Peptides against a protein of PDB entry 3C66. Designs and how they scored, part 68

Target 1, 189 residues: chain A of PDB entry 3C66
Amino acid sequence: KSWANLFEKNDFFFRYKFYLEITAYTRGSDEQHLKWSGLVESKVRLLVMKLEVLAGIKIAHPFTKPFESSYCCPTEDDYEMIQDKYGSHKTETALNALKLVTDENKEEESIKDAPKAYLSTMYIGLDFNIENKKEKVDIHIPCTEFVNLCRSFNEDYGDHKVFNLALRFVKGYDLPDEVFDENEKRPSK

## One batch from the design tools (peptide; made by RFdiffusion4, then SolubleMPNN)

Design b2_p16_8_s1 (from b2_p16_8, 5 letters changed)
Fold by OpenDDE base, seed 2:
Structure b2_p16_8_s1 (fold): chain B 189 residues (1-189), chain A 16 residues (1-16)
Amino acid sequence: as target 1 above (189 residues)
Amino acid sequence: MTNLYRIENTVFEVEE
């Protein structure tokens, strides 16, 4: 399958055993989030290029569309909890303690004007050059460079109370539920 | 120091 076919959901989240998640967080306005997430998304291709040149990485394929979600986030502790628990199927159930904003409830008075945390998540599918059945991979440098690139773009993005950025390596069976359709079965271990 | 970012599991082992 061509790279172009990976720009659509199709079987992207079943194709790889491993993924890198890139999540932009904003506790503020939707306008603030649009600017922040848009910046992060615009730099993902640079991260892909840096990953592809690592000897242990055979393929780094981005899914080109972000996943968007938002929660009512009344406290800073709630914002920390979101950042800690989001991005893994093992831990995402903890987010059920917060009110997910949906198209059905966004106009409710208790939700419309409530403080919110916005999330935009990009995914990169990873395939590796495995020698002797096992390979150790270190992606710390390109990830750090990516974070620094995003955070240094505007001084406002240095405010961690508002803007945050997370990169997480995740196994395919531990991807968040958001990446699967209702009729799709989660990959097995 | 409050970390301005989270990078998790950047060193990992993969198997066939």
Scores: peptide ipSAE 0.324, ipTM 0.823, DockQ to the pose 0.572
Fold by OpenDDE base, seed 3:
Structure b2_p16_8_s1 (fold): chain B 189 residues (1-189), chain A 16 residues (1-16)
Amino acid sequence: as target 1 above (189 residues)
Amino acid sequence: MTNLYRIENTVFEVEE
């Protein structure tokens, strides 16, 4: 049975209590985003390898496909807001103040030529070795190494006005709505 | 110091 069948979307976001979100942000062109997000995605496997060797982590499984979204982003403040609010069900409602770009509206004149923020998000499901009811886990080092690896690849990626990278630890019940189908019920606490 | 990255909750406690 090919490993590909084990990572079917259907159960991934219900299999783990905890997830690491890796989001590549670009405020610029779609071409800039494709290069940036493609680089980040190509390095996720290295992060997984570094997470797996941590004593507190039992399993680190990447989801195979990125989630893609884009917003009309006319100001730097809007871009900061996106980066602050995205990635959690608790805060994502703030993004409703921005125009989501969809296949249905992308050709509208007001959207087509507007400044945009592009988002590509990778998910890693996490399982932990809990010895004493509570385990303290520190993933700072592998996350920092990952960010440095991505940012140092090209000098252009040092421009924080255009390119950003965020890593967020999220509980399964607080995953963004994008990971669930309309017929799926969000995991309960 | 330009914050090169946004990493949230790198240190956390997990419970069974």
Scores: peptide ipSAE 0.317, ipTM 0.821, DockQ to the pose 0.577
Fold by OpenDDE base, seed 5:
Structure b2_p16_8_s1 (fold): chain B 189 residues (1-189), chain A 16 residues (1-16)
Amino acid sequence: as target 1 above (189 residues)
Amino acid sequence: MTNLYRIENTVFEVEE
């Protein structure tokens, strides 16, 4: 059984109680986003390796495919809002104030020529070594190293008005709706 | 100082 077959979407987002979300943001062209997100995605395996060696982490398994979305993003404030609200079920409803770009609407004149924010999100499922009912985990170092690695690759990626990168720890019951199919029930707390 | 990156909840407690 191939590694890819072990981590199918259908069970991945139910398999773990905890996830690390890695989102590459681009407010610019699709070409800019393709380069940026592709770079970030190419480095995720290095982050996984760094997470796996932490004493408190039992398992760090990446989901193999990114989730892609894009929004009409006319202002810098909208871009900040996207970055603030995306990645949590608790807050993602705020994104309904923006126009989601879909295959159905992408050719509409008002959308086609509009400024856009592109999002590519990678997920890592996490399992922990819990010895005393409660464990404190700190993943700051590997996350910071990962961000620095991605941002330092090209000088252009230093422009935070265009390129951004977010890492968010999320519980399974607070995963964004995008990871579940219509027939799937969100994990309970 | 505007953080050059967004890293949220890197220090957390997990329970069984």
Scores: peptide ipSAE 0.322, ipTM 0.820, DockQ to the pose 0.529
Fold by OpenDDE base, seed 4:
Structure b2_p16_8_s1 (fold): chain B 189 residues (1-189), chain A 16 residues (1-16)
Amino acid sequence: as target 1 above (189 residues)
Amino acid sequence: MTNLYRIENTVFEVEE
């Protein structure tokens, strides 16, 4: 399959047992988020390259389209909650306490002018070299380097009240609902 | 050190 085919959603979220999620968070303006998420997205390929050279990683394939979401985020605690709960099916139900901004509701007065948290999430599908029944994989270094690269690009991105970045290792069955279409069944354990 | 990032589960075991 050509690299081009990997960039289509198709079966990407069914193809791998494991995924790395990269989420750029912004509690601020859409413009701030556009700059921040754009930067993060531009560096994902570098992370992929660093992952691919790890002995335990057989394949690291990025899904090139970001998933965009935004929530009404009136407080810093809400922002922390979003960052804590987002990215896993197991925990994402907690986000139901917040108002998801949609195309249908974005023009409502209560939403339009509300403080928002913006999320852009990139996914990397992972396959591993398992020599024995179990393989221990450590991706801490590449992930840390990636975060440092993104955060150090502009001093403004050091403001954790506004800009945040999370990397989460997730099993396919625990992917957020957003990656699946309404008619798609979540992968089983 | 300002915790500049959230990295969750960077060390994991994978099974066949």
Scores: peptide ipSAE 0.322, ipTM 0.823, DockQ to the pose 0.600; fails the geometry check

Design b2_p16_8_s2 (from b2_p16_8, 7 letters changed)
Fold by OpenDDE base, seed 2:
Structure b2_p16_8_s2 (fold): chain B 189 residues (1-189), chain A 16 residues (1-16)
Amino acid sequence: as target 1 above (189 residues)
Amino acid sequence: MTNLYYIENSVFVVEE
């Protein structure tokens, strides 16, 4: 199917066995996050192009809309925990220890002015050229180039206490709950 | 020490 059909959620998160998650993290203001995540999002197409030319990759299709979330994040340890646990269904339940910011609670005094971690996640669906039942694939180089491109754009993005960027290879059955609607069943292993 | 960036599972085995 064409990339045009992937602009909507549809069955994107059921179509592939494998996904690359790109998450921009910001522990700071929403304005800081908007600039950082916007930059990362603007460069995803370049990463896709670099992935597509790898011999082992048959298809790299981006889901063009980011997933947004934010947590009350009072400590640096909490920020590290978010980065460690987010992006996998196996570990995401650990995030329940933190207060998720929602439209319903964001105006509460205890939440409105609290330190926050902001997350913006882009997804790339991956299909591979498998000739002999299994193949070893290395995406380290294009991913590293992508990270360097984003980080070098502004000196402020060198502050790891505020800005972070993670790329995670994830199997379809281990995608975070955020990508599925209430009426959708998680893909089986 | 918190890393500014990280790539998890950059090398992986894909099965048909």
Scores: peptide ipSAE 0.258, ipTM 0.777, DockQ to the pose 0.557
Fold by OpenDDE base, seed 5:
Structure b2_p16_8_s2 (fold): chain B 189 residues (1-189), chain A 16 residues (1-16)
Amino acid sequence: as target 1 above (189 residues)
Amino acid sequence: MTNLYYIENSVFVVEE
């Protein structure tokens, strides 16, 4: 059974209290990003498998499709800011300082040839085994292995000025706005 | 400082 048949977008981001976000960043060409993000996507299933075997994790379910976005990114500082602020509702408003590339504006002269940061984000919904009302969970090992796997695939991916990979644990109420439709209400705390 | 290669909140507490 393929991932595509497991879940619909409509309820995925309401089904879990916790999510792991995997974001591939590229400050470069669309072609570079396609290769990098494609590689990352191809390895997510391995991360899921490693998460599922952790005692504290009951379920790790990936969302089947990545979320894609791109920003005009004139400087390295902007690129760092994107990586710092993206992925959380609490901080994502800082990205409004940058120009989001859209289908409507991508052909504008000021945007078409501008340096860009590309983002592809995969989501994993997490459910936990909570025995004592409060459990400490450590996903560092599988996440680190995943990052190392992706980064070591090609020597070019060692260039952090171009290629980056971030994993973020996020609560459902703090998911980025991009995962919700306009008519959907954000989950409450 | 922003880590260019980061895993944020890899250790966390989950409550019911």
Scores: peptide ipSAE 0.252, ipTM 0.771, DockQ to the pose 0.478
Fold by OpenDDE base, seed 3:
Structure b2_p16_8_s2 (fold): chain B 189 residues (1-189), chain A 16 residues (1-16)
Amino acid sequence: as target 1 above (189 residues)
Amino acid sequence: MTNLYYIENSVFVVEE
């Protein structure tokens, strides 16, 4: 009865019209990111529980696997740009201005020792109780509590130059390309 | 001022 057994990747990103993205950002070492992202991921279940009790939310299902990416991030401005542009198909093309770190290029001298921004993203599929063709949903409280829980765990996580956390509500057709395989067609509007 | 966190569309309207 674990959530992990209920959802295979195959249908998750086509099953819902709406998703909540939780992204942990780290501009620092891989070790720093592993600790930060691991903490965030460990608390996602608590966020789900808080979302499910909201009257407007029928279902909140987490995807079990985080999505990992990293970019060469020479400046703080680059780090802010990543946080602004990541998480939406409409804006993610702006990230092409940065060097994506891959298994193929990570050992290159220009990349190996470069400052990096690490990203770990968790997804929650959302289904809503819609009354009268529209429903106003406010997820601010559970999201704020979640962020506070993560940020307060360690004093180091108060350093916004290194550690950041973003929650983004997105429609299925605007999900980042990372969630789809090459042979999969993006959901239509 | 760096925001403590970023939440996009924390309040929204969903339609059928």
Scores: peptide ipSAE 0.218, ipTM 0.756, DockQ to the pose 0.561
Fold by OpenDDE base, seed 1:
Structure b2_p16_8_s2 (fold): chain B 189 residues (1-189), chain A 16 residues (1-16)
Amino acid sequence: as target 1 above (189 residues)
Amino acid sequence: MTNLYYIENSVFVVEE
């Protein structure tokens, strides 16, 4: 497929068996999240470059558009729960306990001024060089460098009560529902 | 309390 086809939503989330999810979390204002998520997104290409040079990785292709969501988040425990449960189909149903902010409800009095957690998620599709049916891959170094790069940019980003960053390795069949359209079937194992 | 950041499954085995 052409370069342009690699970034089509319909193809991207069915193309790879494995994905790296990068999620920027903010419990604060929309403005705070815009700055934090924008920074994280701007550095993803550097992470891709570092992943591509690893011997075990054949291909690392980013999906160019972030996925955005926000929840009413009245407590720190709720914020911890979001970070624990988001990013996997196996666990994301736990988020149903929280109120999802939508275009339809964002102006409601109970939602408009409520504390919120904002999420921006970037995806990298991964293909591997497999020797003898199995390959051990370690992406710890490039991921750590990426986190350090993002966190060191502004001192305010050191406050984990407000700003968080998670990197999660996920199999294609366990991708969150957000990446699929209503008419699309989730990949099988 | 949650960590400032976390990486899940940074070391893994992939199979055909």
Scores: peptide ipSAE 0.252, ipTM 0.775, DockQ to the pose 0.547

Design b2_p16_8_s3 (from b2_p16_8, 6 letters changed)
Fold by OpenDDE base, seed 5:
Structure b2_p16_8_s3 (fold): chain B 189 residues (1-189), chain A 16 residues (1-16)
Amino acid sequence: as target 1 above (189 residues)
Amino acid sequence: MTNLYRIENTVFEVEK
């Protein structure tokens, strides 16, 4: 089986108890987002390599495809809200206050010409070496190095009004709804 | 200082 066949969507988000979410945000054009998200995606493998060498991490497996979404984002406050609320089932309902851009509505005049925030999210499944009942894990260094690598690639990516990058550690039961199909049941705690 | 990046929950406890 090819590596790609080992990590199908249907089992990937049930296979691990823990995930690292990497989200590239762009408030601007789709072209800007394509460049930014493409860069971030191209560097995920380097983050995985850095995670795998940590003593507390047994496995770090990336999901191969990004999740894409976009919202009408008329204000900077809306953009901040998206970045604050996205990536957790506990908080994602706040995004319902914004208009999600879909294939069905993207050609509507009110949406077509509206300012947009674009999101591309990559997931890494994590398994840990737990010797004791509880183990403390620190992934701050590899995450910071990853962010610095992405942000330093182009001077334009220093504009936080347009380009942002978030890394979030999430438990499987708190994954966003986007990762599950309608017929799939969310993992329990 | 506005963090130039968002990194959340990078220090955590895991249970078996």
Scores: peptide ipSAE 0.320, ipTM 0.826, DockQ to the pose 0.522
Fold by OpenDDE base, seed 2:
Structure b2_p16_8_s3 (fold): chain B 189 residues (1-189), chain A 16 residues (1-16)
Amino acid sequence: as target 1 above (189 residues)
Amino acid sequence: MTNLYRIENTVFEVEK
């Protein structure tokens, strides 16, 4: 299948056993988030290029569209909780303690003017060169370089109370529910 | 030091 076919959801989240999640977080305005997430998204292709040259990585394919979500986030502790629990099916149920902003509720007075955390998540599907039964892979360097590239772009992005960036390696069966349609069954272990 | 970023599980083992 061509790279072009991976730009659509299709079977992308079933094709790989492993994924790298890149999440841009903003506790602030929608305008702040648009600028921050847009920057992060614009650099993902550079990260892919750095991953592809690693000997242990056979394929690094980005899903080209971000997943967007937002929560009412009244406290800094709530913001830390979001960053800790988001991105894994095992832990994402903890986010049910927060009010998810939806198209149906966004105009409610209690939600419209409430402090919010915005999330934009990019996914990279990973395939590996496994010569033996098991292989150890280390992607720390390209991930660190990517974070530094994003954070150093503007001084404002150094404020971790507002702007955050997370990279998480996730198995296909532990992907967040957001990547699957209602009629799709989560991959098994 | 408050970490400005989170990089999780960047060293991992993969199986066929």
Scores: peptide ipSAE 0.317, ipTM 0.825, DockQ to the pose 0.574
Fold by OpenDDE base, seed 4:
Structure b2_p16_8_s3 (fold): chain B 189 residues (1-189), chain A 16 residues (1-16)
Amino acid sequence: as target 1 above (189 residues)
Amino acid sequence: MTNLYRIENTVFEVEK
């Protein structure tokens, strides 16, 4: 399979048992989010490179297309809730308490002018070198370096009220619903 | 240290 084929959605979310999610959050303007998410996205390849050199990681393949979502986010507590609950099928149902912004509803007055949280999520599929029945993998250092790289790029990105960045290790069966088409079945445990 | 990030489950066990 050509390198290009690895970045097609196709079976990407079925190919790996494990994924690393990188989510850029912005509670602010679309312009702010575009800059922030664009920066984060531009650095994902560096994270991949750092992951690939870890002995426990056999493969780290990025899905190159970000997943974009936005929610009406009237309060800071809502923003915290989004960051806490997003990125896992197990917890994402809590987001139903918020209004998801869609192309169908974005022009509604109650949504158009509402404070919003924007999310851009990148995925890295992970395969591991498992010598024993169980291997302990630690990706803390590369992840921390990545976050520091993104956050230190501009002083404005230090404002946690506006800009946030999360990295979450997720099992394939616990991926958010957004990565699957309506006709696709979620991977089993 | 300002918690500049949320990194969840960076240490994990993987099974074959």
Scores: peptide ipSAE 0.321, ipTM 0.828, DockQ to the pose 0.600; fails the geometry check
Fold by OpenDDE base, seed 3:
Structure b2_p16_8_s3 (fold): chain B 189 residues (1-189), chain A 16 residues (1-16)
Amino acid sequence: as target 1 above (189 residues)
Amino acid sequence: MTNLYRIENTVFEVEK
């Protein structure tokens, strides 16, 4: 039975209580984003390997496909807001102040030529070895190594005005709406 | 120091 069938989208975002979100941001061209996000995506497996060897982590399973979105992003402040608010259900409503680019609106003149922020998000489901009632987990080292690996690949990726990378630990009930289908109920606390 | 990355909640407590 192909391992591919085990990671059907249908249960991944309900299977774990905790997730690590890896988001590649680009304020620039679609070509710039494709290169940047493609690089980040190619390194996720290395991050998984580094997470799996941590004593507190029982399982680290990457979701197979990135989530893609883009917004009209006319200012640097808008780009900062996107990076601050994206990745949590609690804060993502702030993004409603920006124009989401969709297949339906992408050809509109006001959107087609507008500055854009592109987002590609990878998810890692996490299960932990909880020996005590509470376990403290520290993933700072593997996350830092991952970011350094991605940022050091090309000098251009040092430009924070264009390229950014965020890692966010999120509980299943606080995942962004994008991971759920319209007919799916968000996990409860 | 240019914050090279945004890492949120790298240290966390998990409960069963």
Scores: peptide ipSAE 0.318, ipTM 0.826, DockQ to the pose 0.578

Design b2_p16_8_s4 (from b2_p16_8, 7 letters changed)
Fold by OpenDDE base, seed 5:
Structure b2_p16_8_s4 (fold): chain B 189 residues (1-189), chain A 16 residues (1-16)
Amino acid sequence: as target 1 above (189 residues)
Amino acid sequence: MTNLYYIENTVFVVEK
């Protein structure tokens, strides 16, 4: 895997001004999430290849490992809220209304048996060919093809109450806190 | 049409 050794974590999230976030969501069992997120992760390389051939994209580099998180998710409204608010520093504070599952609390009875939403997030760093002061970039086609590829793999993945997939374009200064260590400063504008 | 998937900001302007 030639690109896996290219960047340390700390360098990756400071190296690019722009990122594409790919998040697989599962409101169900850990086993369901493992299958779904594993499938999504396995297809990220195909998305990268499709992004790299776009004229406006100079570089598309995936981060090697997913970020994993899970929340207690008692209602469908909570699941929609997670999908709406996750993936941006501007909005992620809304998730504080939900109980984050941690290694420290996962064995608590109230958490262990609670309905959960699982999240696996992959990051792609993007660099662009900017000839003019402003360039319009459209990545809709490769992103749509990627989603269709993942969703069509199994009929069960058509259940949007359980399985979801989001792609979000994010600026480096608006990356979620999870990508930075405690001693790291968030990139500025 | 409820988008069967959440794709946000696939069309964007990048500035140098």
Scores: peptide ipSAE 0.297, ipTM 0.788, DockQ to the pose 0.521
Fold by OpenDDE base, seed 2:
Order: sequence, then structure tokens, then C-alpha cells
Structure b2_p16_8_s4 (fold): chain B 189 residues (1-189), chain A 16 residues (1-16)
Amino acid sequence: as target 1 above (189 residues)
Amino acid sequence: MTNLYYIENTVFVVEK
């Protein structure tokens, strides 16, 4: 299937056994997050190109639409917890301890002016060249180059108290719930 | 040193 067919959700999150998650975090204003996440998103295609040339990677297909969420984040410890627990179905339930900002509650006085952590997540579906039963793959270099590219763009993005960036390799059955519709069943192992 | 970024599971084994 062409990349054009992957611009819509369709079966993207069922098509691959493996995914790379790229999450931009901001503990600050909406404007700060818009600039930071927009920068990260603009560079994802470059990361894809670097992944595609690795011998062990057969396919690297981006899902072009980001997933966006925000939490009330009153402390730095909460921000660290979000970064630790987000991005895996195994651990994401820990985020239930925080108040998720929704369209229904965003205008509540206790939420509207509260400190927030913003998240924007991009996904890359991965297929591998497996000649034997098992293959070892190392994507550390292109991922590090990507992070350095994003972080070095503006001096402000060096402030890890405000801006963070995470790359996580996950299996399809461990994708966050956000990628599935209510009528979709999570992939099995 | 607080890491400015997180890269998790960049070395992994894949199976058919």
C-alpha cells in the first residue's frame, strides 16, 4: 500500500508488529508547546529517511497526524512521571492519577489556569529484514541525531524543565489506548 | 546529570 493510504488512521496501528513513538513534551504554555511540537513534527520525515537506509529496516512508514493530550501537571515530579509512564499500554494507567484535560473540562476554573503538561506523539510503523528467526536492530544513531537536531534548533529547547523529547520502540500490542477507536480491539501478541 | 531526552529500546531483537 502506498504512503498516501497511511495518512488516514485506517489499519495503520494493526499493520505493523513494531512502532517507534516520538513524543514532544511541554510543561508550559500552549504557545510554547505549539512551537516545540511543530518543530519536532517537521523533522520526523528526516528521521524516517535515516531509518529507511538501515540494513535491518525494510519499511519505516510515518503516521502523519500527531496524537495530542494534556494533563494538569502541578509538580516537576508529575512531569517526570508522565514522561516515564506515557507511551506504553503496560504503564499508561499510572497517568490516571493525573487530571486529563478534555474538551469537556478545559473551561473548569480548577483546570483552565492550572499548570499543564502537553504531549504530541508521532508514530512510525516499522517492518524489518529478518533473514533468520531473529535479528538484532540498532536505531540509536538516527534517533540521537534526530533529538540533537530538534534540541539544537533553539536555545530555549535546552530547558528540560519545560521541553522534553522521547523516542520509544514499542510492540503493536503495547501501543497506548489513544491510537485505537472504541470499536477496535487491541492487537494480540 | 538530568537527561535532556529519553531514547528507550533503541537496540532490540525482532522476530518473524
Scores: peptide ipSAE 0.304, ipTM 0.793, DockQ to the pose 0.574; fails the geometry check
Fold by OpenDDE base, seed 1:
Structure b2_p16_8_s4 (fold): chain B 189 residues (1-189), chain A 16 residues (1-16)
Amino acid sequence: as target 1 above (189 residues)
Amino acid sequence: MTNLYYIENTVFVVEK
């Protein structure tokens, strides 16, 4: 498939069995999140380069557009819950306990001035070199280097009460609902 | 203490 076809949303999330999710979290202002998520997004290509050179990884392709969402987040416990439950179809239903901010409701008085958690998620599709039936893959070093690169850029990003970063290895059948259109069927196991 | 970052499943086994 052409490069253009690779980065079409509908094709990308059905192409691979495995994905790496990179989520930037911010409990603060939209401006704070814009700076933090923008930084994280700008470094994803460096992570891809580090993944591609690993012997066990055949392909690492980033989806170039972030997925963005925000929730009313009145407590620190809510913020921890978001970080724990987001990014997996198995657990994302727990987020229904929080108010999702939408274009339709963002101007409501109860939402407009409420504390918010902002999320921006990047995806990397992964294909592996499997010599036999099974292959063990370790991506700890590239992921740690990426986190260190993002967190060290500004001292403010050391405040985990405001800024957080998660990397999650996810199977295609367990991708969040956000990556699929309403008419698309989730990949099976 | 909450970790400054969260990395899940950095070591995994893949199958054909």
Scores: peptide ipSAE 0.300, ipTM 0.793, DockQ to the pose 0.562; fails the geometry check
Fold by OpenDDE base, seed 3:
Structure b2_p16_8_s4 (fold): chain B 189 residues (1-189), chain A 16 residues (1-16)
Amino acid sequence: as target 1 above (189 residues)
Amino acid sequence: MTNLYYIENTVFVVEK
């Protein structure tokens, strides 16, 4: 990565108090995931455009690079657990019960041939127009439109056993560890 | 109704 890309990353996850996480999940082949995640990623700009026009949103800024991870996922229950626990520092420790696939272990026979869940996560930094001490923001419509757009692209993406899509609103201090380097401290509350 | 997506907190309150 260029120095510019490193600086962009570091600034991005400290710049905003709030983030929208968009995660494409696939329990299947890497090829299936590449198609699904690629589609989702290609539509993020449309979601950003829809978010920017909401009165309560001042800025919706997408991070350019997806975060990729995969886990050995032998059961449907494991897949549901991943979808429930992923995307928050508060809950991500539950994923330690599963085997994370890494470049170091991916060639091990027990991992290579195991069923896997693949994750691709995009982040949108959010800044809000807060007129009062508290502002209520509703992003339901653009999020629903985004999901419908992704799911309707191919009939195969209607199979929730294989393909899933989650959107999670997260505070900066609760971002997953994956977005920070080992030498970086996560934002405080 | 098939839950097409999992969205946590489509409606949220933000503080300045």
Scores: peptide ipSAE 0.291, ipTM 0.785, DockQ to the pose 0.583

